# Peptides against a protein of PDB entry 8YVU: the designs that were tried, part 86

Target 1, 39 residues: chain A of PDB entry 8YVU
Amino acid sequence: PQLCYILDAILFLYGIVLTLLYCRLKIQVRKAAITSYEK
Target 2, 160 residues: chain B of PDB entry 8YVU
Amino acid sequence: TWLTVLKKEQEFLGVTQILTAMICLCFGTVVCSVLDISHIEGDIFSSFKAGYPFWGAIFFSISGMLSIISERRNATYLVRGSLGANTASSIAGGTGITILIINLKKSLAYIHIHSCQKFFETKCFMASFSTEIVVMMLFLTILGLGSAVSLTICGAGEEL

## One batch from the design tools (peptide; made by RFdiffusion4, then SolubleMPNN)

Design b2_p16_1_s1 (from b2_p16_1, 12 letters changed)
Fold by OpenDDE base, seed 1:
Structure b2_p16_1_s1 (fold): chain B 39 residues (1-39), chain C 160 residues (1-160), chain D 39 residues (1-39), chain A 16 residues (1-16)
Amino acid sequence: as target 1 above (39 residues)
Amino acid sequence: as target 2 above (160 residues)
Amino acid sequence: as target 1 above (39 residues)
Amino acid sequence: LQEELLALLRSLLLSF
């Protein structure tokens, strides 16, 4: 039972980190697209 | 271009807030329908007794809706309104997290005092169930707070 | 205990979906970077 | 309101 709660915490943290990274990548894709359009 | 990015993020965050609010309302409704919180001795469901799932969900829903409407109509007054609502939702989320942490501590203390090794005791089962629900609500509240804060930052950035 | 396992399953699924999306975005960023370099 | 919600849901699905 305790392992389950620990796993929940790890998965939750992983989800938050991935969400932040996803947002950053999305911003990078948009910047790259803008730079490509201006050329 | 930055404004367009912020708008897309705002819409996503608004939807996330609405979903979080709906889940909180569902949990609140289920707990209220299955358990008579008023007759439960102790503060195991202190967060529910305080009505957090309800008022918190309302604040998150309003904040999310205002954010979405503000994005769609692209009006300055709506942006300010959304910023205010998101700020209020962030404060509500922070308060909710505090209440949930206190509730979690009380539930864990109850489990420790009664040495709840056997799942078959009704009081131990209730305390364990309460702890699980509070943990779930805590995760949802953290997600909601994160979205509200993000929306607040985005809204503040648009006003500058 | 059972609720914990359900939450683990949901978080795990969410993590997998986010990972796939992250990979797709990473590929898009790489493609955009290559296109920007060729111009 | 329902149409807006559906549009939001569709946009969210398309954003994924």
Scores: peptide ipSAE 0.448, ipTM 0.791, DockQ to the pose 0.033
Fold by OpenDDE base, seed 3:
Structure b2_p16_1_s1 (fold): chain B 39 residues (1-39), chain C 160 residues (1-160), chain D 39 residues (1-39), chain A 16 residues (1-16)
Amino acid sequence: as target 1 above (39 residues)
Amino acid sequence: as target 2 above (160 residues)
Amino acid sequence: as target 1 above (39 residues)
Amino acid sequence: LQEELLALLRSLLLSF
């Protein structure tokens, strides 16, 4: 059970990091799309 | 198109494979250092008794390193060597998954048969701990196998 | 303890889905960058 | 080899 909680913590951290990266990437895509539309 | 994407991610997959291998090796070493697996009755640690965390980690490490070296040097002989190593690592990973599943089934069966109500009983605790470690190792092995298979597909695409 | 394993499964699935979405988004960013370079 | 591995890790982190 304690190991399960450790795994949960790792997976949770991984999920948070991936979510942040996804958000950053989504912002980059939006910026690129706006720049492409202005050209 | 898919082959091109995989080729661009080859370095990432190789690093992931090496990292997975190192984590597996660390887990194996820690378990062997903390627990005297040789004196544990039953097959609850059969995967560890078989030495899977060690030889599996070695295979994944070699495969990942060869894949990275092959990508960096872009030599035909290294590509072929990397393909062979990745294929071997994929087979080893599949075998490891099978061993881990068997170990997991034995551990779960042990817990069910003994009706472990008291968590702090030595045998029940060991069986539960084994189950948790085996599950973690199984996830890591699946990740390693996925990377090895992806690298194998990339290498096969380069040979064609 | 059983809830911990359920949480692990959910977090693991979430991680896989996020990884796939991230890969798709990364491909979109690359395509957008290539299109921007050709203009 | 260690420096190359570190460079790969850095490149990987930057690629994210």
Scores: peptide ipSAE 0.448, ipTM 0.783, DockQ to the pose 0.032
Fold by OpenDDE base, seed 2:
Order: C-alpha cells, then structure tokens, then sequence
Structure b2_p16_1_s1 (fold): chain B 39 residues (1-39), chain C 160 residues (1-160), chain D 39 residues (1-39), chain A 16 residues (1-16)
C-alpha cells in the first residue's frame, strides 16, 4: 500500500509536468503558425 | 527533415529502453538483496524465480544499446543488427508481460485465500509487496515493449 | 489499497497518452519551424 | 562508450 501511494505521487507529478510541457509546445505551435500566416 | 525527426525519436526510444532495463535490474537486485526468494514458500514471486527482471533487463539493455550505436554509426549492418535485437526484445517483452500477469494472478489469489485484511501479518505483507513490485515491473515491461516495437518499425522503415 | 491500484493504472494510461500527444505536438512544431524557415 | 552515453543523456535533457 505504501509503495502504491508513492507510485501514485510520482505518476501524478509526471502527469503535471507533461501537461505543462504540452501547453508550452501548443503555444509555440500557435506562435509559429501566426508567424507563417503573416508571411 | 523526416529523417532527422526519426533519428531523434530513435535515440529517445533507445535511451528510454536502456533506462527501463536499468530500473528493472535495480528492482530485481533490491528484491533479491532484501528478500530471500528461495526461502519464501509459494508462487508469489514466480516472475522473480524465473529470473525475468535479470534476463529481460539484459535483453532490453542490449537492444537499446545496439539501436543507439546503429543510429550513431549510420552503418547498414548495424541497422540490421538493431532491427534483429529490437525484434528479440519485443518478443522478450511479450513473454515478460505474460509471466508478470500470471504472477499477479497468483499473488492476488494468495491474498484472497489468506483474507489479508490485516496488513500486520508477514505473509500478507509479502503478498502485498510482491503484488506492488509485479505491477511496477509490468508497467516498465509495457514501456520497454512499446519502445522496442517503435524502434523495430522505425528500423524496418529505414530498410524500405 | 484497491483504489490505489486503480489510480495507478489510470495515471499510467494518462501518462502514456500525454507522452504520445507531446511527441505529435513536437513534430508539428518542427514542421512549422521548417516551413517558416523555407519562406 | 561512457562519453557517448553522457552525450545522449545531455541531448535528452536538452530536448526536455
């Protein structure tokens, strides 16, 4: 049970980090698309 | 270029495979050092008794290393060797998943038979610990299999 | 304890899906950057 | 081999 909770914490942290990185990449894609449209 | 993207993906997958293998070896070593599996009665640690953490980790490590070396040297013979190693690792991963599922079923059955509602019993603690370790190993094996299959597809695409 | 294992499975699946989406998004960013460089 | 592994690790860290 204790190991399960530790694993949950690690996976939860990993999920949060990935979500933040995904959001940052999505913003970069949008910026690149806007720059390409202006040219 | 598509080739540059694929190369970066292959390197990432190879590193992931090596890391997965190292984690499996670490878990296997820790379990073997902390618990004397040979003295534990029952089939709770059947995957460990079969030595899966060791041979599986070795296969994944070799496959990952060969994939990385093949990518760096850009040699046709190494690409073929990496494809073969990744295929072997994929087969090993599938076998490992099967063994781990069987072990998980046995562990769950053991917990059910002993009515392990009380964590304080040594047998219930061992069964619970085994179940947790098997689940972790199962997840790592699935990740390793996914990386090996992806590398195999990438390698096959380069040969075409 | 059963709830913990279910949570582990859900978080693991979520992590895999996010990783795949992140990879796809990263490829899109690279494609957009290449297209912007060619213009 | 160790230098190559370190280079791979650095490239991976930079990719994140």
Amino acid sequence: as target 1 above (39 residues)
Amino acid sequence: as target 2 above (160 residues)
Amino acid sequence: as target 1 above (39 residues)
Amino acid sequence: LQEELLALLRSLLLSF
Scores: peptide ipSAE 0.449, ipTM 0.792, DockQ to the pose 0.032
Fold by OpenDDE base, seed 5:
Structure b2_p16_1_s1 (fold): chain B 39 residues (1-39), chain C 160 residues (1-160), chain D 39 residues (1-39), chain A 16 residues (1-16)
Amino acid sequence: as target 1 above (39 residues)
Amino acid sequence: as target 2 above (160 residues)
Amino acid sequence: as target 1 above (39 residues)
Amino acid sequence: LQEELLALLRSLLLSF
């Protein structure tokens, strides 16, 4: 049971980090699209 | 800029907040239907006794809905309303996290005091179940708070 | 204990889905960058 | 409101 809770914490942290990275990447895609439209 | 990103993701954050609120409400209703919390002695279910899953879910759902409506209609009064609701939801989320942490500490202390090696004992089972539910609620509350804070930052950025 | 394992399964699934989406988004960013460079 | 919520959910699912 203790290992399960540790795993939950790690997976939760991983999920948060991935969400932040996904948001950052989505911003980059949108910036690239805007730059392509202005050219 | 980070503000532009958050503005574009405002609808997504609102939907996530509503979803989180619905999950919290579902957990609250399931726990209330399976367990008669009113007859359980102790502070193991203090967060449930306070009704946090219910009012917290309502605040998060309202905040999310207002954020989505504000984004769609792009009206100044809706933006202000959404900002206010998101701020209130952020405060509620922070309070909820505090309550859940206190409940978690009490539940863990109860498990340690009673040396719960036998999970089949009613008291130990209830304490363990409460701890698990509190942890799940804590995760959901953190997610909801994150969405509410993000929406608040977006709304504040639009007013400046 | 069983709820902990269920949570682990959900978080694990979430992590996998986010990873796949992140990879797809990263490929899109790269394709957009290449298209911008060729113009 | 339900239709809007469903539309939002569909748009969210499509965004993934």
Scores: peptide ipSAE 0.456, ipTM 0.795, DockQ to the pose 0.034

Design b2_p16_1_s2 (from b2_p16_1, 13 letters changed)
Fold by OpenDDE base, seed 1:
Structure b2_p16_1_s2 (fold): chain B 39 residues (1-39), chain C 160 residues (1-160), chain D 39 residues (1-39), chain A 16 residues (1-16)
Amino acid sequence: as target 1 above (39 residues)
Amino acid sequence: as target 2 above (160 residues)
Amino acid sequence: as target 1 above (39 residues)
Amino acid sequence: LKKELLLKFLELLLSF
């Protein structure tokens, strides 16, 4: 049971990190699209 | 192309593979240090008895390290070495998944047969602990296999 | 304890899906960068 | 040394 909670914490942290990276990447795509539209 | 994407992610995949290997090794050493598997009746820890956490971790570590080194030095001989190591790691990962699935089935069967309603009983606790560890190792092995396969495809693309 | 294992499975699936989405987004960023460089 | 290794690992993860 304790190991399960530890795994949940690790997976949760991994999910948060991936979500942040995904958001940053999405912002970069939007910035690139705006720059491409202004050219 | 997919190959160019994999090449740019090769270092990340290598690091992920090393990390998964290190975690598997840590689990193996902790289980061997805390529990005397030889005195545990049944095949609850069959994956550990087979030594998978150790040899699997070694293969994953070698493949990950070779992948990172190959990417950094960009040498043809290192690329070939990485491809070989990643192929071996992929085979090891597949074998490990099979062993872990078998272990999981045996562990679940043990829990069912002994009607483990009393969690405080040593046998039921050990079976539950084994199941948790096997599930964690299975997830790590799947991640490691995914990274090894991706690195293998990347290495094969560089040789073509 | 059973809920913890279910949560582990859900978080694991979520991690896989996010990884795939991240890879796809990264490919899109690269395609956008190449298109911007060719202009 | 462990902290530096962790920082390098984090920098590598963030570079992707």
Scores: peptide ipSAE 0.462, ipTM 0.803, DockQ to the pose 0.043
Fold by OpenDDE base, seed 3:
Structure b2_p16_1_s2 (fold): chain B 39 residues (1-39), chain C 160 residues (1-160), chain D 39 residues (1-39), chain A 16 residues (1-16)
Amino acid sequence: as target 1 above (39 residues)
Amino acid sequence: as target 2 above (160 residues)
Amino acid sequence: as target 1 above (39 residues)
Amino acid sequence: LKKELLLKFLELLLSF
């Protein structure tokens, strides 16, 4: 049971980190799209 | 700017808020259907007795729907309505977090006082179940509040 | 304890979906970068 | 109707 709560905390942290990385990558895609439209 | 990023994510935040509201409502209805909260001794389910899963879910659902409609129609009157609804939902979320924290403290205190070493005792099982449900509801409420606050900031930025 | 396992399953599924979306977005960024270098 | 709503929700998530 204690291992389940530890796993929840790790998965939650992983979800937050992946969400931040996804947002950063999405911003990069948008910047690349804007630079492609300016060319 | 961070405001332009929030504006682009407004629809996603609104959908997340509606989903959070629906999950909270589902948990509330399931708990009310499975457990007779009125017959449970103590304040273990104080948040459910206060009806928070219901009115909180309604506020978050209305806020999310108004945010999505405001983004899709891009009308000034809808922007103001969405801002008002998101502000109300943010206040409701803050109140809900407070109620859930109080309930969590009472549930934890109950578990400690009764020395719940035997999980199969009905009172200890109910207290543990309540604690787990309250923690889940607290996480969902924090997510809903985060989306409502983000939408409020986005709406305020559009009015400036 | 059972609710903890349900939460673990949801968080695990969320992590997998986000990882797949991140991989797809990363491939799109790479394709956009290659297309920008060919121009 | 529920399946169509779910598909629209998934399409919205994938459009990001």
Scores: peptide ipSAE 0.447, ipTM 0.785, DockQ to the pose 0.040
Fold by OpenDDE base, seed 2:
Structure b2_p16_1_s2 (fold): chain B 39 residues (1-39), chain C 160 residues (1-160), chain D 39 residues (1-39), chain A 16 residues (1-16)
Amino acid sequence: as target 1 above (39 residues)
Amino acid sequence: as target 2 above (160 residues)
Amino acid sequence: as target 1 above (39 residues)
Amino acid sequence: LKKELLLKFLELLLSF
């Protein structure tokens, strides 16, 4: 049971980090699309 | 630009493989040090008896190291070597997943048959612990296999 | 304990899905960058 | 060596 909770914590942290990275990447894509549309 | 980004991804995947291998080795060592598997009756630790945490960790470590070295030296012979090692690691990972699934089924069957209502019984505790460790090893093996397959695809793309 | 294992499975699946989405988004960013460089 | 590997891994993560 303790190992299960540790794994949950690691996976949860990993999910948060990936979500933040995904959001940053999505913002970059939007900025690139806007710059391409203005040209 | 694509090549430089792919190289960065290859290094990341290689590091991930090495890390996965090290974690698998650590878990195997801890389990072997804490539990005397030879004295445990039943097939609950069949994956450990097969030595998967050890040979699997070695294969993934070699694959990851070769991938990193291949990227750093940018030599054609190292690229082919890395591709071969990643392919071998992918096969080893698939075999490991199969072994772990079989072990997981046996552990779950054991828990169900003995109606482990009392968690404090030694047999039920060991079966539950085995199940937890096997699940963790399964997740790590899937991650390792994913990285090895990704590196194999990248390496194959460079050879074409 | 059973709830912990279910949570592990859900978080693991979520991690895989996010990784795939991140890869797709990264490919899109790369395509946008290449298109911007060719202009 | 382990710390250096971890730092390189973090640097790789941040470079994305």
Scores: peptide ipSAE 0.467, ipTM 0.799, DockQ to the pose 0.040
Fold by OpenDDE base, seed 5:
Structure b2_p16_1_s2 (fold): chain B 39 residues (1-39), chain C 160 residues (1-160), chain D 39 residues (1-39), chain A 16 residues (1-16)
Amino acid sequence: as target 1 above (39 residues)
Amino acid sequence: as target 2 above (160 residues)
Amino acid sequence: as target 1 above (39 residues)
Amino acid sequence: LKKELLLKFLELLLSF
């Protein structure tokens, strides 16, 4: 049971990091799209 | 540009493989140190008896290292070596998944047969612990296999 | 303990989905960068 | 050495 919680913590951390990276990348794509449209 | 991107991806995948391998080795070592698997009902720890945490981790580590080295040096011989290692790691990962699934089934069957309502019984505790470790190893193996397969595809694409 | 395993499964699935989405987004960014360079 | 490797790994992850 404790190991399961450790795994949950690792997966949760991984999910948070990936979400942050995804959000950053999505913002970059949106910025690039806006810059391309102004052009 | 595509080759540079693929190289960066290869390095990341290689690092992921190495990390997965190291975690597998750590789990294997901890389990072997804490539990005398030889004296426990062997079917529950079949994956450990097969030595999968060890050889699987070695294969993933080698694959990851070769991928990183291949990316850094960009030598043809290293690319071929990385491709071979990644292929071997993919096969090893698939075998490992199979072993872990079998172990998981046996562990679950053991828990069911003994009606482990009394969690304080040593056997039930060990079976539950084994199940948890096997599940963790299974997830790690799936991640390792995914990285190895990805590296294999990337390497094969570079040779074409 | 059962809830922990369910959480692990959900987090694992989430991680896979995020990884796929991240890869797709990264490919889109790369395609956008290539298209911007050809102009 | 382990910490340095971890930092390099984190830097690699952040570079993506």
Scores: peptide ipSAE 0.468, ipTM 0.802, DockQ to the pose 0.043

Design b2_p16_1_s3 (from b2_p16_1, 12 letters changed)
Fold by OpenDDE base, seed 5:
Structure b2_p16_1_s3 (fold): chain B 39 residues (1-39), chain C 160 residues (1-160), chain D 39 residues (1-39), chain A 16 residues (1-16)
Amino acid sequence: as target 1 above (39 residues)
Amino acid sequence: as target 2 above (160 residues)
Amino acid sequence: as target 1 above (39 residues)
Amino acid sequence: LQNELLNLLLELLSSF
């Protein structure tokens, strides 16, 4: 049971980090699209 | 294009907030249907006795809905309303996390005091179940708070 | 204990889905960057 | 409300 809770914490942290990275990447894709449209 | 993307992100965050709220509500209703919390002595279910799953879910759902409506209609008054609702939801989420942490500490203390090696004992089972539910609610509350804070930052950025 | 394992399964699935979406988005960013460079 | 939420979720999933 203790190992399960540790795994939950790690997976939760991983999920948060991936969400932040996904948001950053999505912003980058949009910046690239805007720059391509202005050219 | 940036505004369209930010709108899609806001909608995603709003939907995530509503989903989190619905899950919290479902857990609250399931726990209330399976367990008669009113007959359980002690502070193990203090967060449930306070009705946090219900009012917390309502606040998060309203915040998410207002965020989605504000994004779709793009009206200044709705943006301000969404910002206010997201701020209120963030405060509610923070308070909920605090309550859940206190409940978790009490539940863990109860397990340690009673030396719950036998999980089949009713008291130990209830304490363990409460701890598991509180942990799940804590994770959901953190997710909801994260979405509300993100929406608040986005809304504040649009007003500046 | 069983609820902990269920949560682990959900978080694990979420992590996999986010990883796949992140990879797809990263590929899209790279394709957009290449297209911008060829113009 | 559930159908609207489900439609919103589906629309969100389709937009990605």
Scores: peptide ipSAE 0.478, ipTM 0.791, DockQ to the pose 0.039
Fold by OpenDDE base, seed 2:
Structure b2_p16_1_s3 (fold): chain B 39 residues (1-39), chain C 160 residues (1-160), chain D 39 residues (1-39), chain A 16 residues (1-16)
Amino acid sequence: as target 1 above (39 residues)
Amino acid sequence: as target 2 above (160 residues)
Amino acid sequence: as target 1 above (39 residues)
Amino acid sequence: LQNELLNLLLELLSSF
């Protein structure tokens, strides 16, 4: 049971980090698309 | 630059693979040091008896290290070597998942047979502990496989 | 304890899905960068 | 190689 809670914490943290990275990447894609549209 | 971002992501995946391997080795070592698996009756620790935490961790570590080295040196021969290592690691990961699933089924069956409603029995405690460790190892193995496959796809894309 | 294992499964699935989405987005960024370089 | 790996690990840890 204690190991399960530790795993939950690790997976939760991993999910948050991935979400932040995904958001950053999405913003970069949008910026690249805007720059391509202006050319 | 976009290339710098992609490089950082590949390095991140390689480091994640190495960390996963190290965690698997640590768990394997701890289990082997705390529990004498050879004296435990039953097939509850079949994955440990097969030595999966050790050889699997070695394969993932080598694959991750080769991937990082290949990315840093930017050499074509290293990229091919990393691709091969990542492919081998992916195969090892798939085999490991299969072994862990079999072990998990055996552990769950053992818990069901002994009607382990009481956590205080030594056998039930061992079965529960085995189940928890196997589940953790399964998750780590799937993460390692995901990283290896991702690195393989990235490496294949660079060769095209 | 059962709830903990269910949470682990959900978080793990979420992590896999996010990883796949991140990979797809990364591929899109690469394609956009290549297209921008050819122009 | 060990120092490079350690630096990568530190960079990864710093990203969290």
Scores: peptide ipSAE 0.475, ipTM 0.800, DockQ to the pose 0.037
Fold by OpenDDE base, seed 3:
Structure b2_p16_1_s3 (fold): chain B 39 residues (1-39), chain C 160 residues (1-160), chain D 39 residues (1-39), chain A 16 residues (1-16)
Amino acid sequence: as target 1 above (39 residues)
Amino acid sequence: as target 2 above (160 residues)
Amino acid sequence: as target 1 above (39 residues)
Amino acid sequence: LQNELLNLLLELLSSF
């Protein structure tokens, strides 16, 4: 059970990091799309 | 397009494979140091008795290192060698997953048969611990196999 | 203890889905960057 | 090789 909680913590951290990266990448895509539309 | 994307991520996949291999080795070493697996009755640690964390980690490490070296040096002979190593690592990973699944089934069956109500009983604790370790190793092995297969596809694409 | 394993499975699935979405988004960013460079 | 591996790991960590 303790190992399961450790795995949960690692997976949770991984999920948070991926979510942050996804958000940052999504913002970059939006900025690139806006820049492409202005050209 | 997919091959180009995979080629650009080849170094990342190789590093991930090496990291996965190192984690598997660490888990194997810790389990062997803390538990005397040779004296444990039953097949609850069959994957460890077979030495999978060790040889599997070695295969993944070699495959990952060769993939990184092949990508950096961009030599035809290294590409072919990396492809061979990645293919071998993929086969080893598949075999490892099979062994881990069998071990997991045996551990779960043991817990079910003995109706482990008292968690602190030695046999029940060992079976539960084995199940948890095997699950963790299974996830790591799946990750390693995914990286090895991806690298194999990249290498095959470079040979064509 | 059983809830921990269920949580692990959910987090693992979430991680896989996020990884796939991240890869798709990364490809979109690259395509947008190439299109912006050609203009 | 070790430095290259370390740099790759750092680059991987930074890419996250």
Scores: peptide ipSAE 0.468, ipTM 0.781, DockQ to the pose 0.035
Fold by OpenDDE base, seed 1:
Formats: structure tokens, sequence, C-alpha cells
Structure b2_p16_1_s3 (fold): chain B 39 residues (1-39), chain C 160 residues (1-160), chain D 39 residues (1-39), chain A 16 residues (1-16)
């Protein structure tokens, strides 16, 4: 049972990190699109 | 630039907040239907006794809805209203987290005191179930708070 | 304990979905970078 | 309300 809760915590942290990375990547895509439009 | 990105994702965050609120309501309803919290001795379900799943979900839902409406209509009064609602939701979320942590500590203490190694004891089962539900609610509350804070930052940026 | 495993399953699924989305976004960034380089 | 929520969800999914 304790291992299950540890796994939950790890998966939760992983989800948060992935969400942040996804947001950053999305920002990069948008910046790239804007830069491409200005050329 | 960060504020612009948050503005573009405001609707997404609002939807996420509403979904989180709905899940919280569902959990609250399930717990209320399965367990008679009023007759349970102790403070194992203190968060539920305080009605957090209900009022917290309402605050999150209202905040999310206002955020979506504000984004769609782009009216100044709606922006201010959304900012206020998101701020209130953030405060509510923080309070909810605090209550849930306290409840979790009490549940864990109960499990420790009674040496709940045998899952068949009704009290131990209730304490473990409460702990699991509280943990789930805590995760959802953290997600809701994150969305509300993000929306608040977005709204604050629009006012500047 | 059983609820913990259910939560694990949900978080795992969420992680998979986010990973797929991240991969798609990464591909988009690469395509945008290539298009920007050709201009 | 359900339809509006569903539409919002669909729009969200479409944005990905």
Amino acid sequence: as target 1 above (39 residues)
Amino acid sequence: as target 2 above (160 residues)
Amino acid sequence: as target 1 above (39 residues)
Amino acid sequence: LQNELLNLLLELLSSF
C-alpha cells in the first residue's frame, strides 16, 4: 500500500513537470510562428 | 509575453478548473451517499464536515466560468470580475488544502494509534478510506488552485 | 489501497496523453524551424 | 449547461 502512494506522488510530479514543459514548448512554437510571420 | 500566453490559455484553464470542481462535487456526493459522516466519531472527515467539497467546488466553478466569459467577451468589467473570482478561488483553494492536510494528519494518526494492520476492522477501514479520499481531494485542490492562480496572474496582467 | 491503484491508472493515462501531445508539439516546432530556415 | 461544457471540451480538444 505504501508503494502505491509513492507511485501516486511520482506520477503527480511527473504530470506537473510535463505540463510545464508542454507550456514552455507551446510558447516556443508561438514565438517561432511570430518570427516566421515577421519575415 | 508570459502574460499573453496565459491569456491565450485562459479558457483552457477555466475549463480545467470547472472540471476539477465537478470532480470534487462528485467525490463529495459519493462520500455523502456512502458514509454517514455525522455519525462518524472523530475528525477523520473534518474536511467533509466543513463542506469543503461543496463550497470549494462552487468557487472553482464560478471562477472558471467567469474566466471563460471574460475571455470571450473581452469586457473590462468582466475582467475585473474574473480577477476577483479567481482571487477568491485561490484563497478558497489554499484554505481547502490546509483543511485537507489537517484531516490527513488526523487520519494518519488514527491509523497509527490503532495499529490498523488488519483491514477487516471497520474503524480502520473507514480511516484508510478517508485517507485515500482526502489525498485525492488534495490533489484535485492543488490542481484547482494552480489553475485559479494562473488565471489570477493573467487577469492581473491585463489590468496593468 | 484499491483507490490508490485507480488513481495511479488515471495519472498514468494522463501522463501518456501528455507525452503524446508533447511529441506532437515537438514535431511542430521542428517543422516550424525547418520552414524558417528555408526562408 | 451540459452542451456548453461539452462544446468547451470539444474546443479544448480541437485546440490540441
Scores: peptide ipSAE 0.466, ipTM 0.784, DockQ to the pose 0.037

